# Peptides against a protein of PDB entry 2C5K, part 20

Target 1, 91 residues: chain A of PDB entry 2C5K
Amino acid sequence: EDPFQQVVKDTKEQLNRINNYITRHNTAGDDDQEEEIQDILKDVEETIVDLDRSIIVMKRDENEDVSGREAQVKNIKQQLDALKLRFDRRI

## One batch from the design tools (peptide; made by RFdiffusion4, then SolubleMPNN)

Design b2_p13_2_s3 (from b2_p13_2, 6 letters changed)
Fold by OpenDDE base, seed 3:
Structure b2_p13_2_s3 (fold): chain B 91 residues (1-91), chain A 13 residues (1-13)
Amino acid sequence: as target 1 above (91 residues)
Amino acid sequence: MEEEEEKLRELAK
C-alpha cells in the first residue's frame, strides 16, 4: 500500500464531505457543524503542505518521476480552493 | 487525525 495514495484518498473524502455540507447549507452559521467543517478545511490545507513536501523530497533526493503525484496534489488544491471560495461566499 | 500523521511520516522516508 502506497501511503501517499491513502492520504490523497482520505483528503478527497474530506473534500467531498465539505462539498456536501456547502450544498446543503447556503447560509453561513445556520448549523452546528460549521465549525467542524472549518476545521476540516484547515486539516486539508495542512495535508496538502505535507504532500507537497514529500514530492519535493522525492524529486530532489530520489530523482523520481513525480509528475503523477504533482497532478494529484494540483487537483486537490483546485478542489480545496473552489470549496473555500464557495464556503466564504455564503451569506 | 493520528492515523494521517503516521502516514505522513511514512511519506518523509
Scores: peptide ipSAE 0.256, ipTM 0.794, DockQ to the pose 0.168
Fold by OpenDDE base, seed 5:
Structure b2_p13_2_s3 (fold): chain B 91 residues (1-91), chain A 13 residues (1-13)
Amino acid sequence: as target 1 above (91 residues)
Amino acid sequence: MEEEEEKLRELAK
């Protein structure tokens, strides 16, 4: 098992759930799950920090090729940023 | 989320 890939997979699933929520709730504060979605966004943000830290450790202590993992985290960051923008722009 | 936290511990060195 590669725990890094599993975390990436789980994070992408969370982002998909947020995307679906925004699609169904384009008005801010119109649902009781609003705060839960905000918490999930923050959890994803923290997860990305941990993923980055793991990459730093791999580069420093193990001298492993991390280019693939760096690309994956970059992609997740881009997805998160797009969702945060859409979420914040709801009226 | 809780399961993900456990998986993240496996990433820590």
Scores: peptide ipSAE 0.258, ipTM 0.797, DockQ to the pose 0.161
Fold by OpenDDE base, seed 4:
Structure b2_p13_2_s3 (fold): chain B 91 residues (1-91), chain A 13 residues (1-13)
Amino acid sequence: as target 1 above (91 residues)
Amino acid sequence: MEEEEEKLRELAK
């Protein structure tokens, strides 16, 4: 079992949920799911922080090669940033 | 999401 990969997977599913919502709702604050999506965005953001922290710990305490995990987190960050931009620019 | 929180705790060292 690799809890890191499970977290990455769950985060990607959350990002997918956000993406689907944005494509269906281009008007801000006009849907009862708006607050839920905002909460998910924040949760993903916090999750990324925790993923980064775990990588730091792995480098420090376990001396493991974390390049693969760093790349995964970078990808998630890029996806989140793009979605946040789209979400925030809705009228 | 609760499950996710537990997984994150497992990552915390």
Scores: peptide ipSAE 0.256, ipTM 0.794, DockQ to the pose 0.162
Fold by OpenDDE base, seed 1:
Structure b2_p13_2_s3 (fold): chain B 91 residues (1-91), chain A 13 residues (1-13)
Amino acid sequence: as target 1 above (91 residues)
Amino acid sequence: MEEEEEKLRELAK
């Protein structure tokens, strides 16, 4: 079991749900799920911060190669940023 | 959500 990879997997599933919602809802405030989607966006942001912190701890205390985990988090950040732009551009 | 928070807490040592 790798808790880091499980969190990454769960985060990617959340991002996928957000992507599907944006694809089906191009008008802001016209669906009762919008508040829930906004909450998920914030949860993902918080999760990314915690993932970064875990990498810092591993680099400092465990002396392990973290390049792979850094790449994974970078990818998630890029996905989140793209989704936030699309979500905010809805009228 | 709570389960994920617990996992993150274990990572953030």
Scores: peptide ipSAE 0.255, ipTM 0.793, DockQ to the pose 0.166

Design b2_p13_2_s4 (from b2_p13_2, 9 letters changed)
Fold by OpenDDE base, seed 5:
Parts: C-alpha cells; sequence; structure tokens
Structure b2_p13_2_s4 (fold): chain B 91 residues (1-91), chain A 13 residues (1-13)
C-alpha cells in the first residue's frame, strides 16, 4: 500500500473524466455538470499541491530518491494545464 | 476524497 501512488491514480482518473467531458461538451455552459467539472479541476489542483508537499517531506525526513515521484507529479501538472486550457477555450 | 485525507495524515507526521 502506497498512499502516494493511490492518490496519483485517483487524480489521473479525475483528469480522464474531465478530458471525456470536454470531448462531449465543446461549448461552454451547455450542460448541468459543468460546475461539477470546475470543482473537480480545483480539487486536482489542491491534490497536486499535497503531492508536492509529500515529496518535500520525503526529501527532508527520509532522504529518499524521489525523482520518480517528481516525474509523476510533473506529468499530472502538464495534463491538468492542458485540460484547463482546453476547458477555458470553449465558446 | 478519502485518499486525499489519507495523504494529509501522512504529511502531518
Amino acid sequence: as target 1 above (91 residues)
Amino acid sequence: IEEEKKKLEELAK
């Protein structure tokens, strides 16, 4: 059991849901779920902050090689930024 | 949400 990896998994599933929503709804405000999707985007942002903090703690307290975890978080950040751009560009 | 709470507990140690 690794809570870091579980959170990463959950976050990626949320990003996948957002991606699918954008694909089906390329017009802003055309669905009742849009506000929920916006909430999920914010939840993912906060989760990424917590993931980063966990890496800082591991470096400080455990002195572990965290390069793999840093790469995972970087990937999630890139996915989120891309989805936010696509979501905001809907007309 | 539950996993996020679990992660927060880990950070609090």
Scores: peptide ipSAE 0.151, ipTM 0.764, DockQ to the pose 0.128
Fold by OpenDDE base, seed 4:
Structure b2_p13_2_s4 (fold): chain B 91 residues (1-91), chain A 13 residues (1-13)
Amino acid sequence: as target 1 above (91 residues)
Amino acid sequence: IEEEKKKLEELAK
């Protein structure tokens, strides 16, 4: 069991949900799920912070090679940023 | 989320 990888997986699933929502709802505020999606976006954002912190702790406590995990977090950040841009540009 | 909760506990190190 690797809690880091599980969090990454869950986060990616949330991002996927957001992506699908944006595709179906290209107008802002026209659906009851709008607020929930906004909450998920913020939750993902905070989760990324926690993932970064976990990497810092790993470096400190275990001194392991974390480059792979850093790459995963970077990828998630890129996906989130793209989704946030799309979400915010809806009219 | 539950998994995040578990990970946060690990950050207490």
Scores: peptide ipSAE 0.155, ipTM 0.768, DockQ to the pose 0.126
Fold by OpenDDE base, seed 1:
Structure b2_p13_2_s4 (fold): chain B 91 residues (1-91), chain A 13 residues (1-13)
Amino acid sequence: as target 1 above (91 residues)
Amino acid sequence: IEEEKKKLEELAK
């Protein structure tokens, strides 16, 4: 088992949940779950920081090509940024 | 999530 890939998978599942929530709720503050969704957004943000740190450690200690992992994290960052924009644009 | 934190800690060595 690769713990990096497991974390990536879990993060993408959280992003998917957020995406589904935004689709169902186009008005800010109209649902009891909104605060929880905001917390999940912050959790994903912190997870991305930790993923970046893990890549730094791997580049330093493991002598392995990390370009694939860097691309995965970049993709997650782009997804998060897009979701944050959509979430904040809700009226 | 505790499980997630544990996995991330493992990644950081």
Scores: peptide ipSAE 0.150, ipTM 0.770, DockQ to the pose 0.170
Fold by OpenDDE base, seed 3:
Structure b2_p13_2_s4 (fold): chain B 91 residues (1-91), chain A 13 residues (1-13)
Amino acid sequence: as target 1 above (91 residues)
Amino acid sequence: IEEEKKKLEELAK
């Protein structure tokens, strides 16, 4: 079991859900799930902070090469930023 | 967030 990879996987699944929601709802506030999606966006943002912290701890305490994990988090950040932009652009 | 609560605690050593 790799907790880091599990969190990454779960986060990517949440991003997928958000993406699908945006596809179905191009108008802001058009249904009761709007607030839930906003909460998920914030939850993902917080999760990314925690992932970054875990990498910092690995660098500090274990001196491991974390380049691979950093790349994974970078990818998630890019996906989140793109989704946030799309979500906020809805009229 | 589901497994995240406990999983993140494991990451935050």
Scores: peptide ipSAE 0.158, ipTM 0.780, DockQ to the pose 0.162

Design b2_p13_3_s1 (from b2_p13_3, 5 letters changed)
Fold by OpenDDE base, seed 4:
Structure b2_p13_3_s1 (fold): chain B 91 residues (1-91), chain A 13 residues (1-13)
Amino acid sequence: as target 1 above (91 residues)
Amino acid sequence: SFPKLKSKVYIPE
């Protein structure tokens, strides 16, 4: 598996872990895990930026068909946005 | 705690 796909996989798994945590912790308490989640979400955002950059490089340098990779990144963005909504709306 | 991402995407400058 190439590095791009591994990053995609790891990112989705991380988002799933957070989603599962939110399911078990549907209230925003004074927990160290809340801050860690915020940090991870920021890391995911940066990872998405890096994924987009890598796609740009692939298009520029390799002229490779990146439509599949673009769809994967789009899916991750949607997953992140949905998770942010759940995270931010907790009481 | 949550596991950290182990892989990074290489972005050439």
Scores: peptide ipSAE 0.127, ipTM 0.754, DockQ to the pose 0.754
Fold by OpenDDE base, seed 2:
Structure b2_p13_3_s1 (fold): chain B 91 residues (1-91), chain A 13 residues (1-13)
Amino acid sequence: as target 1 above (91 residues)
Amino acid sequence: SFPKLKSKVYIPE
């Protein structure tokens, strides 16, 4: 498995872990996990930026079909947005 | 507690 796919996989797994946590903790609290989740979400956002950059470089330098990778990143962005919505809407 | 992301995308300079 190439590094791009590994990062995609790890990112989705991390988002799934947080999503599962939110399911178990549907009310926002002063738990240290809340701040940790916020930090992880920022890390994921940065990772997505890196994924996009890698695709741009591939398109420019390798002239390779990156449509599949672009679709994967789009899916991760949608997953992140949905998770952020769930996280922020908790009371 | 959550595990941290270990993989990193290489971006050529």
Scores: peptide ipSAE 0.127, ipTM 0.752, DockQ to the pose 0.766
Fold by OpenDDE base, seed 3:
Structure b2_p13_3_s1 (fold): chain B 91 residues (1-91), chain A 13 residues (1-13)
Amino acid sequence: as target 1 above (91 residues)
Amino acid sequence: SFPKLKSKVYIPE
C-alpha cells in the first residue's frame, strides 16, 4: 500500500474511533478526555492540509491524474466536519 | 514522502 493510501486509511480509522466515543458519550465528559479529542481533531486537520499539499505536488510536478485522490480527501473533510459538528453540539 | 499521524491515540469506551 502506498503512503498516501495508508494516511487516508489511518485518518478515517482515527475519526471512526472518535465518532464511536461521541456516540457513547453524548455529553461532555472528563475535561482531559475532551481536550485530547480536540487535539486529535486538530491533528487530523493538519494531516488533511498535508494530503492536499501532496496532491498539489503530484499535479504540478508530475502532471499526474489526481482526481481519485482529490475525491478521497474530500470525503475525509466531510467526515471530519460531521464529526466536529457532533462534538461541538454536546453539552 | 507523505505525512503520518503521530500516533493512534486510544479513545476510551
Scores: peptide ipSAE 0.093, ipTM 0.719, DockQ to the pose 0.047
Fold by OpenDDE base, seed 1:
Structure b2_p13_3_s1 (fold): chain B 91 residues (1-91), chain A 13 residues (1-13)
Amino acid sequence: as target 1 above (91 residues)
Amino acid sequence: SFPKLKSKVYIPE
């Protein structure tokens, strides 16, 4: 497994952990955990930016197919957006 | 080189 795939895997696992937490904690109120989740979501956003940058660099090599990696990043973005919506809608 | 997550945080259940 290459480093790109490892980062993708780690990112998705982190989002899944938060999603599971939200499922079990549908009411906001634990300030320490809420702040920690917000920080993680910001870190994920920064990671996605870095993943996109890495793909741009890889595209400069004509011999490398990046379509699969672009699809993976798109999927992570969608997962993040859905999670942010769930997180923000909690009462 | 590729990006790395700064840390993996444990989220309690």
Scores: peptide ipSAE 0.091, ipTM 0.717, DockQ to the pose 0.047

Design b2_p13_3_s2 (from b2_p13_3, 5 letters changed)
Fold by OpenDDE base, seed 1:
Structure b2_p13_3_s2 (fold): chain B 91 residues (1-91), chain A 13 residues (1-13)
Amino acid sequence: as target 1 above (91 residues)
Amino acid sequence: SFPKLKSKVYIPP
């Protein structure tokens, strides 16, 4: 499969795993998993930056349509923002 | 306990 699509898929799956964890753990605590989640969210942010950079490079080739990939990255950003909101609002 | 991302996007120079 296209490496870009594989990264998109892996990123979305990771965000879904964290979202499921929050559903089962709706109270924040001083848990090792809480710190690990923060680290993963940072890694996801860095991955999104790399995805955007790859799109910029692809746009250098006028023969490539990147609209679909831009939409995918936008969707991941929205998913990340929604997850951060759920994570931070826990008591 | 969470798996890490397995793939990276290559960014040409």
Scores: peptide ipSAE 0.143, ipTM 0.776, DockQ to the pose 0.814
Fold by OpenDDE base, seed 5:
Structure b2_p13_3_s2 (fold): chain B 91 residues (1-91), chain A 13 residues (1-13)
Amino acid sequence: as target 1 above (91 residues)
Amino acid sequence: SFPKLKSKVYIPP
């Protein structure tokens, strides 16, 4: 598998895990899991930056089709933003 | 506990 796609897959799976946790824990808690989620969300943000940077590098080669990868990163960004909103709005 | 992200994107200079 393409390493880029593996990172995309891992990132989406991580966001899905957190989303499922928030669904089960609809109120903010004072436990280690809440802090761990914040750390993971930060790691995801950094991963997205790396994905974007890799796309910029690929764009320098006219033989590379980056449209699909750009769409994937856009989707992950939207997923992250939605998840952050859910996480932060919990009472 | 959540598994950590292990995959990394290599960005050449």
Scores: peptide ipSAE 0.146, ipTM 0.775, DockQ to the pose 0.774
Fold by OpenDDE base, seed 2:
Structure b2_p13_3_s2 (fold): chain B 91 residues (1-91), chain A 13 residues (1-13)
Amino acid sequence: as target 1 above (91 residues)
Amino acid sequence: SFPKLKSKVYIPP
């Protein structure tokens, strides 16, 4: 598996873990896990920026199809946005 | 506790 796909996989798995945590903890807490989630979400945002940058570089080669990778990044962005909304709405 | 992301995207020059 190429490094891009590995990052995509790791990112999605991390978002899924956080989503599962929120399901088990439907009210906002003030423990170490809540703070850790905030940090991870920030890291994911930065990772998405890096993924987009890598796609831009790949597009420099006209012979390389990046449409599939763009779709994957779009999906991760949607997953992140949904998760952030769910996280922030907890009381 | 959550595992940290280990992979990093390589961005060529």
Scores: peptide ipSAE 0.145, ipTM 0.778, DockQ to the pose 0.806
Fold by OpenDDE base, seed 4:
Structure b2_p13_3_s2 (fold): chain B 91 residues (1-91), chain A 13 residues (1-13)
Amino acid sequence: as target 1 above (91 residues)
Amino acid sequence: SFPKLKSKVYIPP
């Protein structure tokens, strides 16, 4: 599999894992897990930056059609934003 | 705990 697609897949899976955790833990209270989730969300944000950079490089170096990859990154950003909203609104 | 990402995107200069 293409490394870009693997990163996309891994990122979405990680967000899904956190989303499932929030579903099962709708109240904050486990400091260790809360901190880990915060760290993972930051890692996802950094990963998104890297994905965007890779798209820029592809446009520059290969003139490849990147619209599909841009759509994938956009979808991940939307998933992240939705997850952040759920995470932050927990009591 | 949560699994870590196994892959990274290489960004050349």
Scores: peptide ipSAE 0.145, ipTM 0.777, DockQ to the pose 0.744

Design b2_p13_3_s3 (from b2_p13_3, 5 letters changed)
Fold by OpenDDE base, seed 4:
Structure b2_p13_3_s3 (fold): chain B 91 residues (1-91), chain A 13 residues (1-13)
Amino acid sequence: as target 1 above (91 residues)
Amino acid sequence: SFPKLKSKVEIPE
């Protein structure tokens, strides 16, 4: 598995872990886990930026078909957005 | 706590 795919996999797994946590914790807490989730979501946002940048570099330097990778990043963005809605709507 | 991301994608200049 190449580094790009590993990052994609790790990112999706992280989002899934948070999603599972939110499922078990439907009310917003006042603990270290809530802050950690917020930090992880920011890390995921930065990771998405890096993934997009890597795709741009691949287009430029290798002229490789990156449509599959673009679709993967789009999927992660959608997963992140859905998770943010769940996280922010908790009372 | 949650596991941290262990991989980074390299972005050359």
Scores: peptide ipSAE 0.162, ipTM 0.780, DockQ to the pose 0.779
Fold by OpenDDE base, seed 1:
Parts: structure tokens; C-alpha cells; sequence
Structure b2_p13_3_s3 (fold): chain B 91 residues (1-91), chain A 13 residues (1-13)
């Protein structure tokens, strides 16, 4: 896989790991894992910014089709937003 | 503990 696809894959896998953790821990706590999750979510946000920037650069080459990559980034953004909602709604 | 992201995407200047 190319570097873009690897980043997409890694990002989705990380969000899935956090989602699974929330499923097992549906009550908010004040432990090291809760803080680590917040840090990872911030890192994911920054990664999404980098993915968008890379697409802008690819669009400068008229021979490259970026529609599929744009759809992938949109999907990751939706996954992140859904995960943030689950994380914040925990009692 | 969670693993860190392993890859970065290149952003040319």
C-alpha cells in the first residue's frame, strides 16, 4: 500500500480500538487510559488535517484522481465524530 | 495502553 492508504488504515484501526475500549468501559473514569484516549483523539485530528493537506497537493497534479481519497477522509471524520460523542456521553 | 500511529503522510512544500 502507498503511504496515504497506510495512514488511513492505521487511523481507522486506532479509532476502532478506542471504540472497543469504550464498549467495555461505558462509565467515565479518571485513570491513565482516559487521558491517553484524549491524547490519541487529538493525534487523530491532526492526522486528518495532514491527510486533507496531502489531497490538496495531489489535486495540483491534473492526472491524479482524488475522489476516492476524499471519500476515505470523510469517512474517518465521521468515525471520529461518532466516537467523540460516545466518549463524552459516558456517565 | 494503546499503540501509536506508525505512519505519516508526506506533505510537500
Amino acid sequence: as target 1 above (91 residues)
Amino acid sequence: SFPKLKSKVEIPE
Scores: peptide ipSAE 0.158, ipTM 0.779, DockQ to the pose 0.786
Fold by OpenDDE base, seed 2:
Structure b2_p13_3_s3 (fold): chain B 91 residues (1-91), chain A 13 residues (1-13)
Amino acid sequence: as target 1 above (91 residues)
Amino acid sequence: SFPKLKSKVEIPE
């Protein structure tokens, strides 16, 4: 598996783990797990930036078809946005 | 706890 796909896979798995946690914890807490989730969400945002940058490089340097990778990144962005909304709406 | 992301995508200069 190429590095891009590995990062995509890891990112999606992390978002799924957090989503499952929120399902089990529908009220906001003040524990270490809540802080860790906030940190991970920021890390995911940075990861998405890096994924987009890598696509730009592929277009520039290799002139490859990147449509599939762009679609994958779009999907991750949608997952992140939905998860952030769920996380923030908890009382 | 949650595992940290281990993989990073390379960004060439």
Scores: peptide ipSAE 0.160, ipTM 0.778, DockQ to the pose 0.750
Fold by OpenDDE base, seed 3:
Structure b2_p13_3_s3 (fold): chain B 91 residues (1-91), chain A 13 residues (1-13)
Amino acid sequence: as target 1 above (91 residues)
Amino acid sequence: SFPKLKSKVEIPE
């Protein structure tokens, strides 16, 4: 697996871990845990920025098709947005 | 090269 795919995989796994936690903890309560999740979500956002930047660079090469990688990043963004919604709506 | 996540934080289940 190339470095781009490894980062995508690691990011999706991290988002899945948070999603599973929220499923089991549908109410906010532990302030320390809530802060940790917020920090992880910010790290994911920063990772997505790096992935996007890499795609922009690859687009400058006429011989590289980036459509597949763009779709992967779009999927990660959708996962992140869904998690943010679930996380923020907890009472 | 691409940066990996700084750390995979263990999220309690």
Scores: peptide ipSAE 0.103, ipTM 0.714, DockQ to the pose 0.048

Design b2_p13_3_s4 (from b2_p13_3, 4 letters changed)
Fold by OpenDDE base, seed 4:
Structure b2_p13_3_s4 (fold): chain B 91 residues (1-91), chain A 13 residues (1-13)
Amino acid sequence: as target 1 above (91 residues)
Amino acid sequence: SFPKLKSKVFIPP
């Protein structure tokens, strides 16, 4: 599998896991759980930065059509933003 | 090369 696609897949999987957890836990959990979620969300943010960088490199070095990859990253960003809203709104 | 996602996995309680 394409390493880019693997990272995308893993990232979406992480976000889905958190989303499912938040769905089952509408109130803030234990400190350890909240910290773990925050850490993963931060890791996702860093991963998105790296994905964007990889796209820039592909545009520059390969002159490849990256529109599909850009759309995937955009989708992940939207998923992350939606998840952050759900996470932050919990009481 | 492409980035690698860290091996940290969320495991719900």
Scores: peptide ipSAE 0.056, ipTM 0.704, DockQ to the pose 0.048
Fold by OpenDDE base, seed 3:
Structure b2_p13_3_s4 (fold): chain B 91 residues (1-91), chain A 13 residues (1-13)
Amino acid sequence: as target 1 above (91 residues)
Amino acid sequence: SFPKLKSKVFIPP
């Protein structure tokens, strides 16, 4: 129902799908498949930028607590960074 | 308003 939470959920699901694929494919696959994964990772990065922007706007209202949302975005960033490391190190 | 994840969905072969 909350569009912020929906985006967070969808983003984590995308990262999980890629992580599961990399787990089953520890070496680089077809060029087209690798390019598709890279494109999705870039889309996730752009989504995180937009989530951060939304939090900045909410912070401008002193009556709104954004600590929970900041923690969620931090968790997604950590998940993305770990996944990018696995993706880039595949031979 | 909030962003929406782009329409690209990864479906592994």
Scores: peptide ipSAE 0.058, ipTM 0.707, DockQ to the pose 0.048
Fold by OpenDDE base, seed 5:
Structure b2_p13_3_s4 (fold): chain B 91 residues (1-91), chain A 13 residues (1-13)
Amino acid sequence: as target 1 above (91 residues)
Amino acid sequence: SFPKLKSKVFIPP
């Protein structure tokens, strides 16, 4: 499997896990759980930065069409932003 | 050469 696709898949799975938890917990939970979610969201943000950088390198060095990968990263960013909004809205 | 997601995995209670 393409390592880029594996990272994309893993990232989306992490976001889905958190989204499922938030769906079941519409109010803020224990501080430990909230902090763990925040940590993972931060890890996802850092992963997205790395994905973007990898695309830049591929575009520059390999002269490959990266539009598909750019679309995937855009989708993950949108998923992250939506999840962060849901997470922050909980009281 | 490819980015890696950190090993932290969320497992809801």
Scores: peptide ipSAE 0.059, ipTM 0.708, DockQ to the pose 0.048
Fold by OpenDDE base, seed 2:
Structure b2_p13_3_s4 (fold): chain B 91 residues (1-91), chain A 13 residues (1-13)
Amino acid sequence: as target 1 above (91 residues)
Amino acid sequence: SFPKLKSKVFIPP
């Protein structure tokens, strides 16, 4: 599999896991799990930055179409932003 | 090179 696609897949899986957890836990009562979620969200942010950087490098090759990859990263950013909002709103 | 997702995996109880 394309290493870029593998990272995208893994990132989406992490976000989905957290989203499902937040859905089942509308209040922040497990400090250990909440801290782990916060750490993973930060790691996802770093991953998105790295994905964007990789696309910049790929754009330097005139024979490479990156439009699909840009759309994938945009989607992940939207998922992250929505998840962060849900996470922060919990009491 | 391609970015790597850190080895941290969330496993809820």
Scores: peptide ipSAE 0.059, ipTM 0.706, DockQ to the pose 0.047

Design b2_p13_4_s1 (from b2_p13_4, 5 letters changed)
Fold by OpenDDE base, seed 4:
Structure b2_p13_4_s1 (fold): chain B 91 residues (1-91), chain A 13 residues (1-13)
Amino acid sequence: as target 1 above (91 residues)
Amino acid sequence: MKALEELRKIAES
């Protein structure tokens, strides 16, 4: 498996963890894992930057059709945005 | 993760 796909897989696992956490913790700041989840959210944001940059390089150097990869990153961004909204709305 | 490091190398090339 190429690095891009592995990173996508790992990122999705992180998003799933965040999703599960939010469903179990509907109140902000009431758990020791709160800060860790916040860190994971930031890690995912930074990872998305790396994913995007890798696609740019692939377009430039390989001239390959990267539409599939772009769709994967778009999906991750959408999931992240939804999770951030849910996370921030917790009372 | 190792995969992320490799990806970053690609991203920075």
Scores: peptide ipSAE 0.453, ipTM 0.892, DockQ to the pose 0.852
Fold by OpenDDE base, seed 2:
Structure b2_p13_4_s1 (fold): chain B 91 residues (1-91), chain A 13 residues (1-13)
Amino acid sequence: as target 1 above (91 residues)
Amino acid sequence: MKALEELRKIAES
């Protein structure tokens, strides 16, 4: 498996963990793991930057169709944005 | 992630 697809897979696992955490913890600051979850949110943000950059390099160097990879990254961005909104709205 | 390290190398190329 190429690095891009492995990173996508790992990122989706991180998003799933965040989603499950939010579902179990509707009150902000009620658990010792909250800081770790906040760190994971930031890690995913940085990973998305790396994913986008890799696509730019592919367009430049290989002149291949990257539409599939762009769609995958778009989906991850949408999931992250939704999770960030839910996380921030916790009371 | 080991894969992330490899991806970053590609992204920085």
Scores: peptide ipSAE 0.458, ipTM 0.894, DockQ to the pose 0.851
Fold by OpenDDE base, seed 1:
Structure b2_p13_4_s1 (fold): chain B 91 residues (1-91), chain A 13 residues (1-13)
Amino acid sequence: as target 1 above (91 residues)
Amino acid sequence: MKALEELRKIAES
């Protein structure tokens, strides 16, 4: 599997971990793992930047259809935004 | 992760 797809897979696993954490912890600051989850959120944000940049390079250097990869990244961004909103709404 | 390193190489080229 190419690096792009592996990174996508790993990122989706991170998002799933965050989702499960939010489900179990709807009160902010009550768990030792909260700081780790916040770090994972930031890691995902930075990974998305790398995913986008790789697509830009592919468009430039190769004559391949990147629409599928763009759709994957868009989906990840939407998931992240939704999770960030839920995480921040916890009281 | 190794995959992320490889992706970054691509992203920075």
Scores: peptide ipSAE 0.455, ipTM 0.892, DockQ to the pose 0.848
Fold by OpenDDE base, seed 3:
Structure b2_p13_4_s1 (fold): chain B 91 residues (1-91), chain A 13 residues (1-13)
Amino acid sequence: as target 1 above (91 residues)
Amino acid sequence: MKALEELRKIAES
């Protein structure tokens, strides 16, 4: 499979895990897994940088429409931002 | 992730 698409798939799975955690743990700092979730959030953030850079390279080196990939990354960014907000607003 | 490593190679090109 295309490494870009595989990374997108893996990232979405990470986002789903974070979402599920937030729904189960609406109180901040009361669970041993919270640090792990924070690490995953950071991992996703760093992965998005790699996704964006790969698109830039494709635009430069390949004669291919990257709008679909850009839309995928945009969607991931939106999901991450929403999850960060929910995570940070927990009481 | 093998895919992530491969993606990074692309991103660094």
Scores: peptide ipSAE 0.454, ipTM 0.892, DockQ to the pose 0.848

